# Peptides against a protein of PDB entry 5FRP, part 106

Target 1, 225 residues: chain A of PDB entry 5FRP
Amino acid sequence: VEWTESIPQIIATREDISKELNQALAKTFIDSDPRVRRTSVMIFNKVPVTEIWKNITNKAIYTSLLHLAREKHKEVRELCINTMAKFYSNSLNEIERTYQNKEIWEIIDTIPSTLYNLYYINDLNINEQVDSVIFEYLLPFEPDNDKRVHRLLTVLSHFDKKAFTSFFAFNARQIKISFAISKYIDFSKFLNNQESMSSSQGPIVMNKYNQTLQWLASGLSDSTK

## One batch from the design tools (peptide; made by RFdiffusion4, then SolubleMPNN)

Design b2_p19_4_s1 (from b2_p19_4, 12 letters changed)
Fold by OpenDDE base, seed 5:
Structure b2_p19_4_s1 (fold): chain B 225 residues (1-225), chain A 19 residues (1-19)
Amino acid sequence: as target 1 above (225 residues)
Amino acid sequence: ELEKEYEKKLEEEDKKFDE
């Protein structure tokens, strides 16, 4: 753990990380101790993306990072999901595609697919996290239409079949959620109007309001679990 | 199998929403 914790400083201070260091770092991602794995993932958060690409050249490190998204330890998994999504976004923004880094890009380009495939685990907490990182890192708000489309195409271009299916399902769900929220607002406005509540539609809208609320709530993870 | 279960859940949620 202590050794792994020193790696960010080493990367920051040394321009040339030895092959041996890369190999040693690769082993930490598969260490039996979740604390070691956690610390290893944190390297990607603490070190600038440009320095990571420059100094971490062992493909196994990147592959192992992606695998941690499905690991058993919840904390490490959650950290990994956030880390890889952010790293993907930063890489797209800051790292040029060259012949020399092609092999690493081949791995990094699978991050969106890796994330969308997590929906098949059918875990509400994982789903919420994936939703969050999609909006924050994978497909962030971009006012420039060309940039937005380019980003979308980049994300989709490396999807496997399962990721595509998950992507479409996600989008469909978002539309439904948006619609439900809109209805919730409308019903709330109606119910806040005394004249409307006294009408024959009052009880009907109240029922629809409750149904909408229940539907929305059912899609939320239990924050206590 | 997991994929089918997820699809089924999505379909069930869709049905509940349309009701």
Scores: peptide ipSAE 0.032, ipTM 0.665, DockQ to the pose 0.738; fails the geometry check
Fold by OpenDDE base, seed 1:
Structure b2_p19_4_s1 (fold): chain B 225 residues (1-225), chain A 19 residues (1-19)
Amino acid sequence: as target 1 above (225 residues)
Amino acid sequence: ELEKEYEKKLEEEDKKFDE
């Protein structure tokens, strides 16, 4: 753990990271101690993206990072999901595609697919986290149409079949959620009107209101678990 | 198998939404 904690400083201060150091770092991502794995993931959060790309050249490190998104340890997994999404976004924004870094980009370009494939785990907590990182890092708000389209195409261009299916399902779900929220608002307005509540439609709308709430709530994870 | 299970879940959620 202590050794791994020192790595961010080394990467930040040294231009030439030895092959041996890269090999040693690669081993930390598969360490049996979750604290070591956690610390390893944190390297990608503590070190600027440009320095990571410059100094971490061992492909196994990047591959191992992506694998941690499905690991059993909750804390490490959650950290990894946020980290890899952010790293992907930062890489797209700051790292040029060159012949020298082509092999690393081949791995990094699979991050969106890796994330969308997490929906198949069918865990509400994971789903919420993936939703969050998609909106924050993968497909962030962009007012420029050309940039927005380019980002979207970049994300989609490396999808596997499962990721595409998940992507379409995700979008469909978002539309439904939006619709449900709209209905919730309409029902709430109706229920706040005394005349409306006293009408024959009052009980009907109340029922629909409750159903809408239940549906919306069913998509939320229990934060206590 | 996982894909089929996920698709089934989505279909079930859609049915609940339409009710």
Scores: peptide ipSAE 0.032, ipTM 0.675, DockQ to the pose 0.723; fails the geometry check
Fold by OpenDDE base, seed 2:
Structure b2_p19_4_s1 (fold): chain B 225 residues (1-225), chain A 19 residues (1-19)
Amino acid sequence: as target 1 above (225 residues)
Amino acid sequence: ELEKEYEKKLEEEDKKFDE
């Protein structure tokens, strides 16, 4: 743990790190101690993306980072998912594609697929987190249409079949959520009107309101678990 | 197996939404 904690400072100080150091760092990502794995992931959060790309040249490190998205340890997994999504976004924004970094980009370009494939785990907590990182890092709000389309195409261009399926399912779900929210609003307005509530439609709308709420809630994870 | 479970869940959610 202590050794791994020193790595960010080493990367910040040196223009390059040795092959041996890269190999040693690679081992920390598969360490049996989740604290070591966590610390390793944090390197990608603490060190500027440009310095990571410059100094971490062992592709196994990047592959191992992506693997931690399916980590059994919840805290490490959650950290990894956020980290890799952010790292992907930062890389797209700050790292030029060159011949020298081609092999690393081949790995990094799989991050969107890696994330979208997490939906198949069918865990509400994971789903919620993936939803969040998609909107925050993968497909962020972009008012410029050209930039938005370019980002979307970049993300999709490296999708596997499963990721595409997940992507379409995600979008369909978002549309349904939007529709449900609209219904919720309409029903709420109706129920807030005393005349409407006393009408023959009152009980019917109340039932639909409750059903809509239950549906919306069913898609949310229990924060206590 | 996980994929099938996910698909089943999506189908169930769709059914609930359509009711």
Scores: peptide ipSAE 0.034, ipTM 0.685, DockQ to the pose 0.821; fails the geometry check
Fold by OpenDDE base, seed 3:
Structure b2_p19_4_s1 (fold): chain B 225 residues (1-225), chain A 19 residues (1-19)
Amino acid sequence: as target 1 above (225 residues)
Amino acid sequence: ELEKEYEKKLEEEDKKFDE
């Protein structure tokens, strides 16, 4: 743990990280101690993306990072999912594609697919986190249409079949959620009107309101878990 | 196996929504 904690400073201060250091770092990602794995993931949060790409040249480190997205340890997994999504976004924004870094990009370009494949785990907490990182890092709000389309195409260009299926399902779900929210708002407005509530439609709308709320709630993870 | 479970879940969610 202590050794791994020193790595960010080493990366920041040294121009040449030895092959041996990269190999040692790769081992920390598969360490039996979750604390070591956590610390390893944190390197990607503490070190600027440009320095990571410059100094971490062992592809096994990146592959291992992606693998931790399916980690059994909840904290490590959650950290990894957020970290890899952010790292992907930062890489797209700051790292040029060169012949020298091609092999690393081949791995990094699979991050979107890796994330979308997490939906198949069928865990509400994971789903919520993946939803969040998609909007925050993978497909962030971009007012420029050309940039937005380019980003979308970049994300999709390396999808496997499963990721595409998840992508379509996700989008369909978002449309449904939007529609449900709209209905919720309409029903709420209706129920807040005394005259409307006193009408014959009052009980019917109240029932629909409750159903809508239940449906919306069923798609949310329990914040207490 | 996981894919089939996810597909089933999606189908179930769709049914609930149409309800």
Scores: peptide ipSAE 0.032, ipTM 0.673, DockQ to the pose 0.789; fails the geometry check

Design b2_p19_4_s3 (from b2_p19_4, 13 letters changed)
Fold by OpenDDE base, seed 2:
Structure b2_p19_4_s3 (fold): chain B 225 residues (1-225), chain A 19 residues (1-19)
Amino acid sequence: as target 1 above (225 residues)
Amino acid sequence: KLEEEYNEKLKKELEKFDK
């Protein structure tokens, strides 16, 4: 009887501790020290996705994570972008949609839109990072056609108008890049096989090759900046 | 080192809620 009477108190204490922990964690995401913010983001990388969903129930934490994608501190921002993309993918794979977690899913489902909206900043480094996380986490290679389509539809289902525009622009760019790479390879083969640079076509092909290289290079972020 | 300690502590605290 005494043991049974202690159970409600223990449950209440655990709930209070959980609430306090969530409140404390929420504060760390908005801390003035970028090291503290970085550490907070790393929790989502170090803790299994199932444990995060179970123990982090404060919506403000997830919202704050998404806001850090536009953080002024470059290192924190870059970490956040990678973290949120990975977390999204892991959540889709491992977390069931229930009535209890619906409100958190409403936030998590905006991650793709949040990422695609970063293209409007017009920063080459950010663009490159977004390209990378899209390929790795949001729309990874999937050999099963039905699974690929389902993932694509899931990603697109919560897009705002701006995200759709960015999505189409991204796809158009990828097609152009693929075409440019193909041409580059063809030109390289042509230049290597035709030792006779003396043909009237040689300079024309070389000019086109150089233009293609310049175009490709202009789309790459300067790693030195 | 401090960040790692904090992360480990936080991980341990989160694991306590699963018991």
Scores: peptide ipSAE 0.031, ipTM 0.568, DockQ to the pose 0.012; fails the geometry check
Fold by OpenDDE base, seed 3:
Structure b2_p19_4_s3 (fold): chain B 225 residues (1-225), chain A 19 residues (1-19)
Amino acid sequence: as target 1 above (225 residues)
Amino acid sequence: KLEEEYNEKLKKELEKFDK
């Protein structure tokens, strides 16, 4: 009987501890020391996504995580960008949408927009990182057409206007890259054929090949090309 | 070292919530 009477107090204490922990964690995301902020971001990498969703219930923590994608400290920013993209993907795969977690999902669903909006900073390093996390986490290769379409629609469903614009620009770039790669392959085949190289088209193809290589070498980071 | 200690502390605190 005495043990049973202590359980509500223990539960209440646990809830209080959870609240205190969330409050403390929320403060660490806005700490002036970048090492503290980095450590806080790393929690999302070290702790399973299911445990994060269970234990981190303060909305401010998730909002703060997203804001760190634009912070001044490069290392923390880069870590945050990778972390939030991975967290988004893991959440989509492992976390069900419920009434209880709806408010957190409303924040998490903005991660794609948050990432695509980083293109407007016009920083080559940021652009490259965003490209990387999009391919790795947001829109990974998926051979199943239905799953691929579903993921795409999920990502797009919460886009703001700016994110949509950058998305179309990104897709246009991908098409260009794909085309360039295709041309590279064709040129390589042509160049490997000695008869074709001796033709009047040889120098023209060689020039186009070199241009393609230069574009590919310079290209993934250049938003203007 | 400080980051590791903080991470360990956080991990321990999180584990306490799961128990």
Scores: peptide ipSAE 0.029, ipTM 0.554, DockQ to the pose 0.012
Fold by OpenDDE base, seed 4:
Structure b2_p19_4_s3 (fold): chain B 225 residues (1-225), chain A 19 residues (1-19)
Amino acid sequence: as target 1 above (225 residues)
Amino acid sequence: KLEEEYNEKLKKELEKFDK
């Protein structure tokens, strides 16, 4: 753990990380101690993306990072999911594609697919996290239409079949959620109007409102877990 | 099962780099 904690400083100070250091770092990602794995993932958060690309040349490190998204330890997994999504976004924004870094890009370009494939685990907490990182990092709000479309195309360009399926399912769900929220607002307005509540439509609207709430609640992770 | 499969794959990949 202590060794891994020193890595960010080393990367920041040295222009070239030795092959040995890269090999050692690669091993930390598969360490039996979750704390070691966590610390290793944090390197990607603490070190600027440009420095990571410059100094981390061992492909196994990047591959291992992606794999941790499916590990059993919840904290490490959650950290990894956030980290890899952020790293992907930062890489797209700051790292040019060159012949020298092509092999690493081939791995990084699979991050969107890796994330979307997590939906197949069918875990509400994971799904929520994936949803979050998609909106925050993969497909962030971009006012420039050309940039937004370019980002979308970049993300989709490396999708496998499963990722596409998840993507479409996700979009369908978002549409449903949006619709449900809209209806919730409408129902809330209706319910706040006493005159409307006294009408013959009152019970019908109330029933629909309750159904909408139940549906919304079922799609949200239990905050108590 | 997925974790075990992952660990096995990771071990195999790491073994390739130690060679």
Scores: peptide ipSAE 0.020, ipTM 0.515, DockQ to the pose 0.019; fails the geometry check
Fold by OpenDDE base, seed 5:
Structure b2_p19_4_s3 (fold): chain B 225 residues (1-225), chain A 19 residues (1-19)
Amino acid sequence: as target 1 above (225 residues)
Amino acid sequence: KLEEEYNEKLKKELEKFDK
């Protein structure tokens, strides 16, 4: 743990990390102690993306990061999912594609597929986290249409079949959520009109509202579990 | 089981780089 905690400082101060250091770092990602694995993942959060790409050249480190998304240890897994999504976004924004870094990009380009494949675990907590990182890092709000389309195409260009399937399912859910929000707004307006509530439509609207809320609740993880 | 499978895959992948 202590050795791994020193790595961010070393990366920040040294222009070139030795092959041996990269190999040692790669081993920390598969350490039996979850604290060591956690600290290893945190390197990607503490070190600027440009410095990571410059100094971490061992492919095994990046592949190991991706594998930790399916880690049994909840804290490590959650950290890894957030970290890889953020790292992907930062890499797209700050790292140019060159011949020298092509092999690393081949791994990084699989991050979207890796994340979307987590939906197949069928865990509500994981699903919620994946939803969050998709909106925050993979497909963030972008007012520029050209940039938005370019980002979308980049994300989709390396999808496997399973990722595409989950992507379409996710989009379908988002449409339903949007519709649910719209219904909530309409319901709120309806509630503000006492005459409407006393009408024959009152119970119908209330029933639809409750069904919508139940559907929304079923898709959300219980924060208490 | 998933963690063990993951660790085994990682070990195999790391062994490829140690050669």
Scores: peptide ipSAE 0.024, ipTM 0.533, DockQ to the pose 0.018; fails the geometry check

Design b2_p19_4_s4 (from b2_p19_4, 13 letters changed)
Fold by OpenDDE base, seed 4:
Structure b2_p19_4_s4 (fold): chain B 225 residues (1-225), chain A 19 residues (1-19)
Amino acid sequence: as target 1 above (225 residues)
Amino acid sequence: SLEEEYNKKLEEENKKFDE
């Protein structure tokens, strides 16, 4: 753990990390101790993306990072999901595609697919996290239409079949959620009006309101778990 | 390879996790 914790500083200060260091670092990503794995993932958060690309040359490190998204240890998994999404976004923004980094890009380009495939785990906590990182890092708000479309195409261009299916399912769910929220708002406004509540429609709207709330709640994970 | 070994372990663990 202590050794791994020192790596960010080394990467930041030293040009051309040795092959040996890369090999040692690669081992930390598959260490049996989740604390070691966590620390390893944190390297990608603490070190600028440009320095990571420059100094981390062992492709196994990147592959291992992606795999940690599906590990059992919750803390490491959650950290990994956020980290890889952010790293993907930063890479797209800051790293040029060259012949020299082609092999690494081939791995990094699979991050969106990797993330969308997490929906098949059918875990509400994971789903919520994936939703979050999609909106924050993969497909962030972008007012420029050309940039937004380009980003979308970039994300989709490396999807496998499962990721595409998941993508469409995700979007369909978002539409449903949006509709439900809209209805919730409408029903809430209605119910806040005493005259409306006293009408014949009062009980009907109340029922629909409750159903809407139940549906919305059912899609959310328990924050206590 | 280290990657292959890790992948195998992860696949096994993921099967359990997905259940």
Scores: peptide ipSAE 0.006, ipTM 0.422, DockQ to the pose 0.034
Fold by OpenDDE base, seed 3:
Structure b2_p19_4_s4 (fold): chain B 225 residues (1-225), chain A 19 residues (1-19)
Amino acid sequence: as target 1 above (225 residues)
Amino acid sequence: SLEEEYNKKLEEENKKFDE
C-alpha cells in the first residue's frame, strides 16, 4: 500500500518511469488486498492525465483498471467506474492520438463499452453509477451540436454488440423516466389543487400518482446500502 | 462473483443475439 501511494509523486517527479516500475505497478492492480487495488486506481485520480499517458506505458495496467469495474469489492468497483469514465473523458479532451500511444488508445476506447456492459449485471447501484458517469463524463452536456455529435460518435464507434443493446435500452429507459417525471409533476399539480381533489377525478389521479411514484422509486437503489 | 455473473449474462446475451 505504501509503495503504491508513492507512485503519484514518482510519476510527477520523474521524466521517465522505468519498465520495472510499470511492471510492479501492474501487479498492484491484481493484488489480493483491496486497499492496494484501491490505491492503484487512485493513481489515475491523483496524477494528471497527460502525465499518466506519458509515464504509464504498460498496457496491462489499463486492462487491469478496466477489469476492476467488475470487482466484488464495492468501494474498489465504484472508484474504478468513476475513475475510468473520468479518465476516458480527460483523455479525449487532452490526449492526442499518435502512433506511439495507439495501443493504449485501443484499450481506452473500450471504456464506454465496458461501462455499458455493466448494465447486464442488473444491479441497481451499478446501474445508477453507470447512468451518472455517462452523463458526467461520457456524454456530458455540450451546447455545441457538432461537438456533441462528435463525442457521441466517438463513444459509439467502439461499442460491441452488447454495449449497443444496453445503449438503446438506456435511452429507452431515460425516455420513460422523463415521461414518468412529467406525469408525476402533472399529477402533483392536480393533487395540490383542492378543487381538483374534490372532483370525481381525484381518486383516479391519486392512484396514478402512487403508481408513478412507485415506478420511479423502483428504479432507484437503496441509499442506505 | 460479479465477474462470473457478468460473464454468464454475456454468454446468454450472445447466444440470443446469434439466434
Scores: peptide ipSAE 0.017, ipTM 0.538, DockQ to the pose 0.063
Fold by OpenDDE base, seed 2:
Structure b2_p19_4_s4 (fold): chain B 225 residues (1-225), chain A 19 residues (1-19)
Amino acid sequence: as target 1 above (225 residues)
Amino acid sequence: SLEEEYNKKLEEENKKFDE
């Protein structure tokens, strides 16, 4: 753990870290101690993306990072999912595609597919996190239409069939959620009107309101877990 | 691991699709 904690500083102060250091770092990502794995993931958060691309040249490190998104340890997994999504976004923004870094980009370009494939685990906590990182890092709000479309096409260009299926399912779910929220608002407005509540429709709308809330809540994870 | 569970579920789903 202590050794791994020193790595961000080493990367920040050195140009072109040694092959031996890369090999040693690669081993930390598969260490049996989750604290070591966590610290390894944190390197991608603490070190600027440009420095990571410059100094981390061992492909095994990047592949191992992606694998941690499916590990059992919740804290490490959650950290990894956020880290890889952010790293992907930062890489798209700051790293040019060259012949020299082509092999690393081939791995990084699979991050969107890797994340969308997590929906097949069918875990509400994971689903919520994936939803979050999609909006925050993969497909953030972009007012420029050309840039937004370009980002979307970049994300989709490396999807496998399963990722595409998840993508469409996600979008369909978002539409349904939006509709439900709209109905919730309408029902809330109706119920806030005393004259409406005293009408024959009052009890009916109350029931629909409760059903809508229940439906919306069913998509939320247990915050206690 | 979650990956193992994921793979198991995917395999089961794929079997259903292949039938």
Scores: peptide ipSAE 0.018, ipTM 0.539, DockQ to the pose 0.062
Fold by OpenDDE base, seed 5:
Structure b2_p19_4_s4 (fold): chain B 225 residues (1-225), chain A 19 residues (1-19)
Amino acid sequence: as target 1 above (225 residues)
Amino acid sequence: SLEEEYNKKLEEENKKFDE
């Protein structure tokens, strides 16, 4: 743990990290101690993306990072999912594609697929987290149409079949959620109107309101779990 | 992996339903 904690400082201060250091770092991602794994993931959060790309050249490190998205340890997994999504976005924004970093990009380009494949775990907490990182990092709001389309195409260009399926399912779900929210608002407005509530439609709308709430709630993870 | 565990659970549940 102590050694791994020192790595961000080393990467930040040294221009050329030795092959040996990269190999040692690679081992920390598969360490039996979740604290070590956590610390390893944090390197990608603490060190600027440009320095990561420059100094971390061992492919195994990046592969291992992606693998931790399916980690059994909740804290490590959650950290990893956020980290890899952010790292992907930062890489797209700041790192040029060169011959020298081609092999690393081949791994990084699979991050979207890796994330979308997490939906198949069918865990509500994971789903919510993946939803969040998609909106925040993978497909963020972009007012420039060309940039938005380019980002979308970049994300989709390396999808496997499962990721595509998840992508379509995700989008369909978002549409449904949006519709449900719209209906919820409409029903709420109706119910808040005393004249409307006293009408023959009052009980009907109340039932629909409750159904809508139940549906919306069913898609949310229990924060207490 | 979590996915493997989930798939295993699904398989077990499906077996119970087929039974």
Scores: peptide ipSAE 0.020, ipTM 0.514, DockQ to the pose 0.069

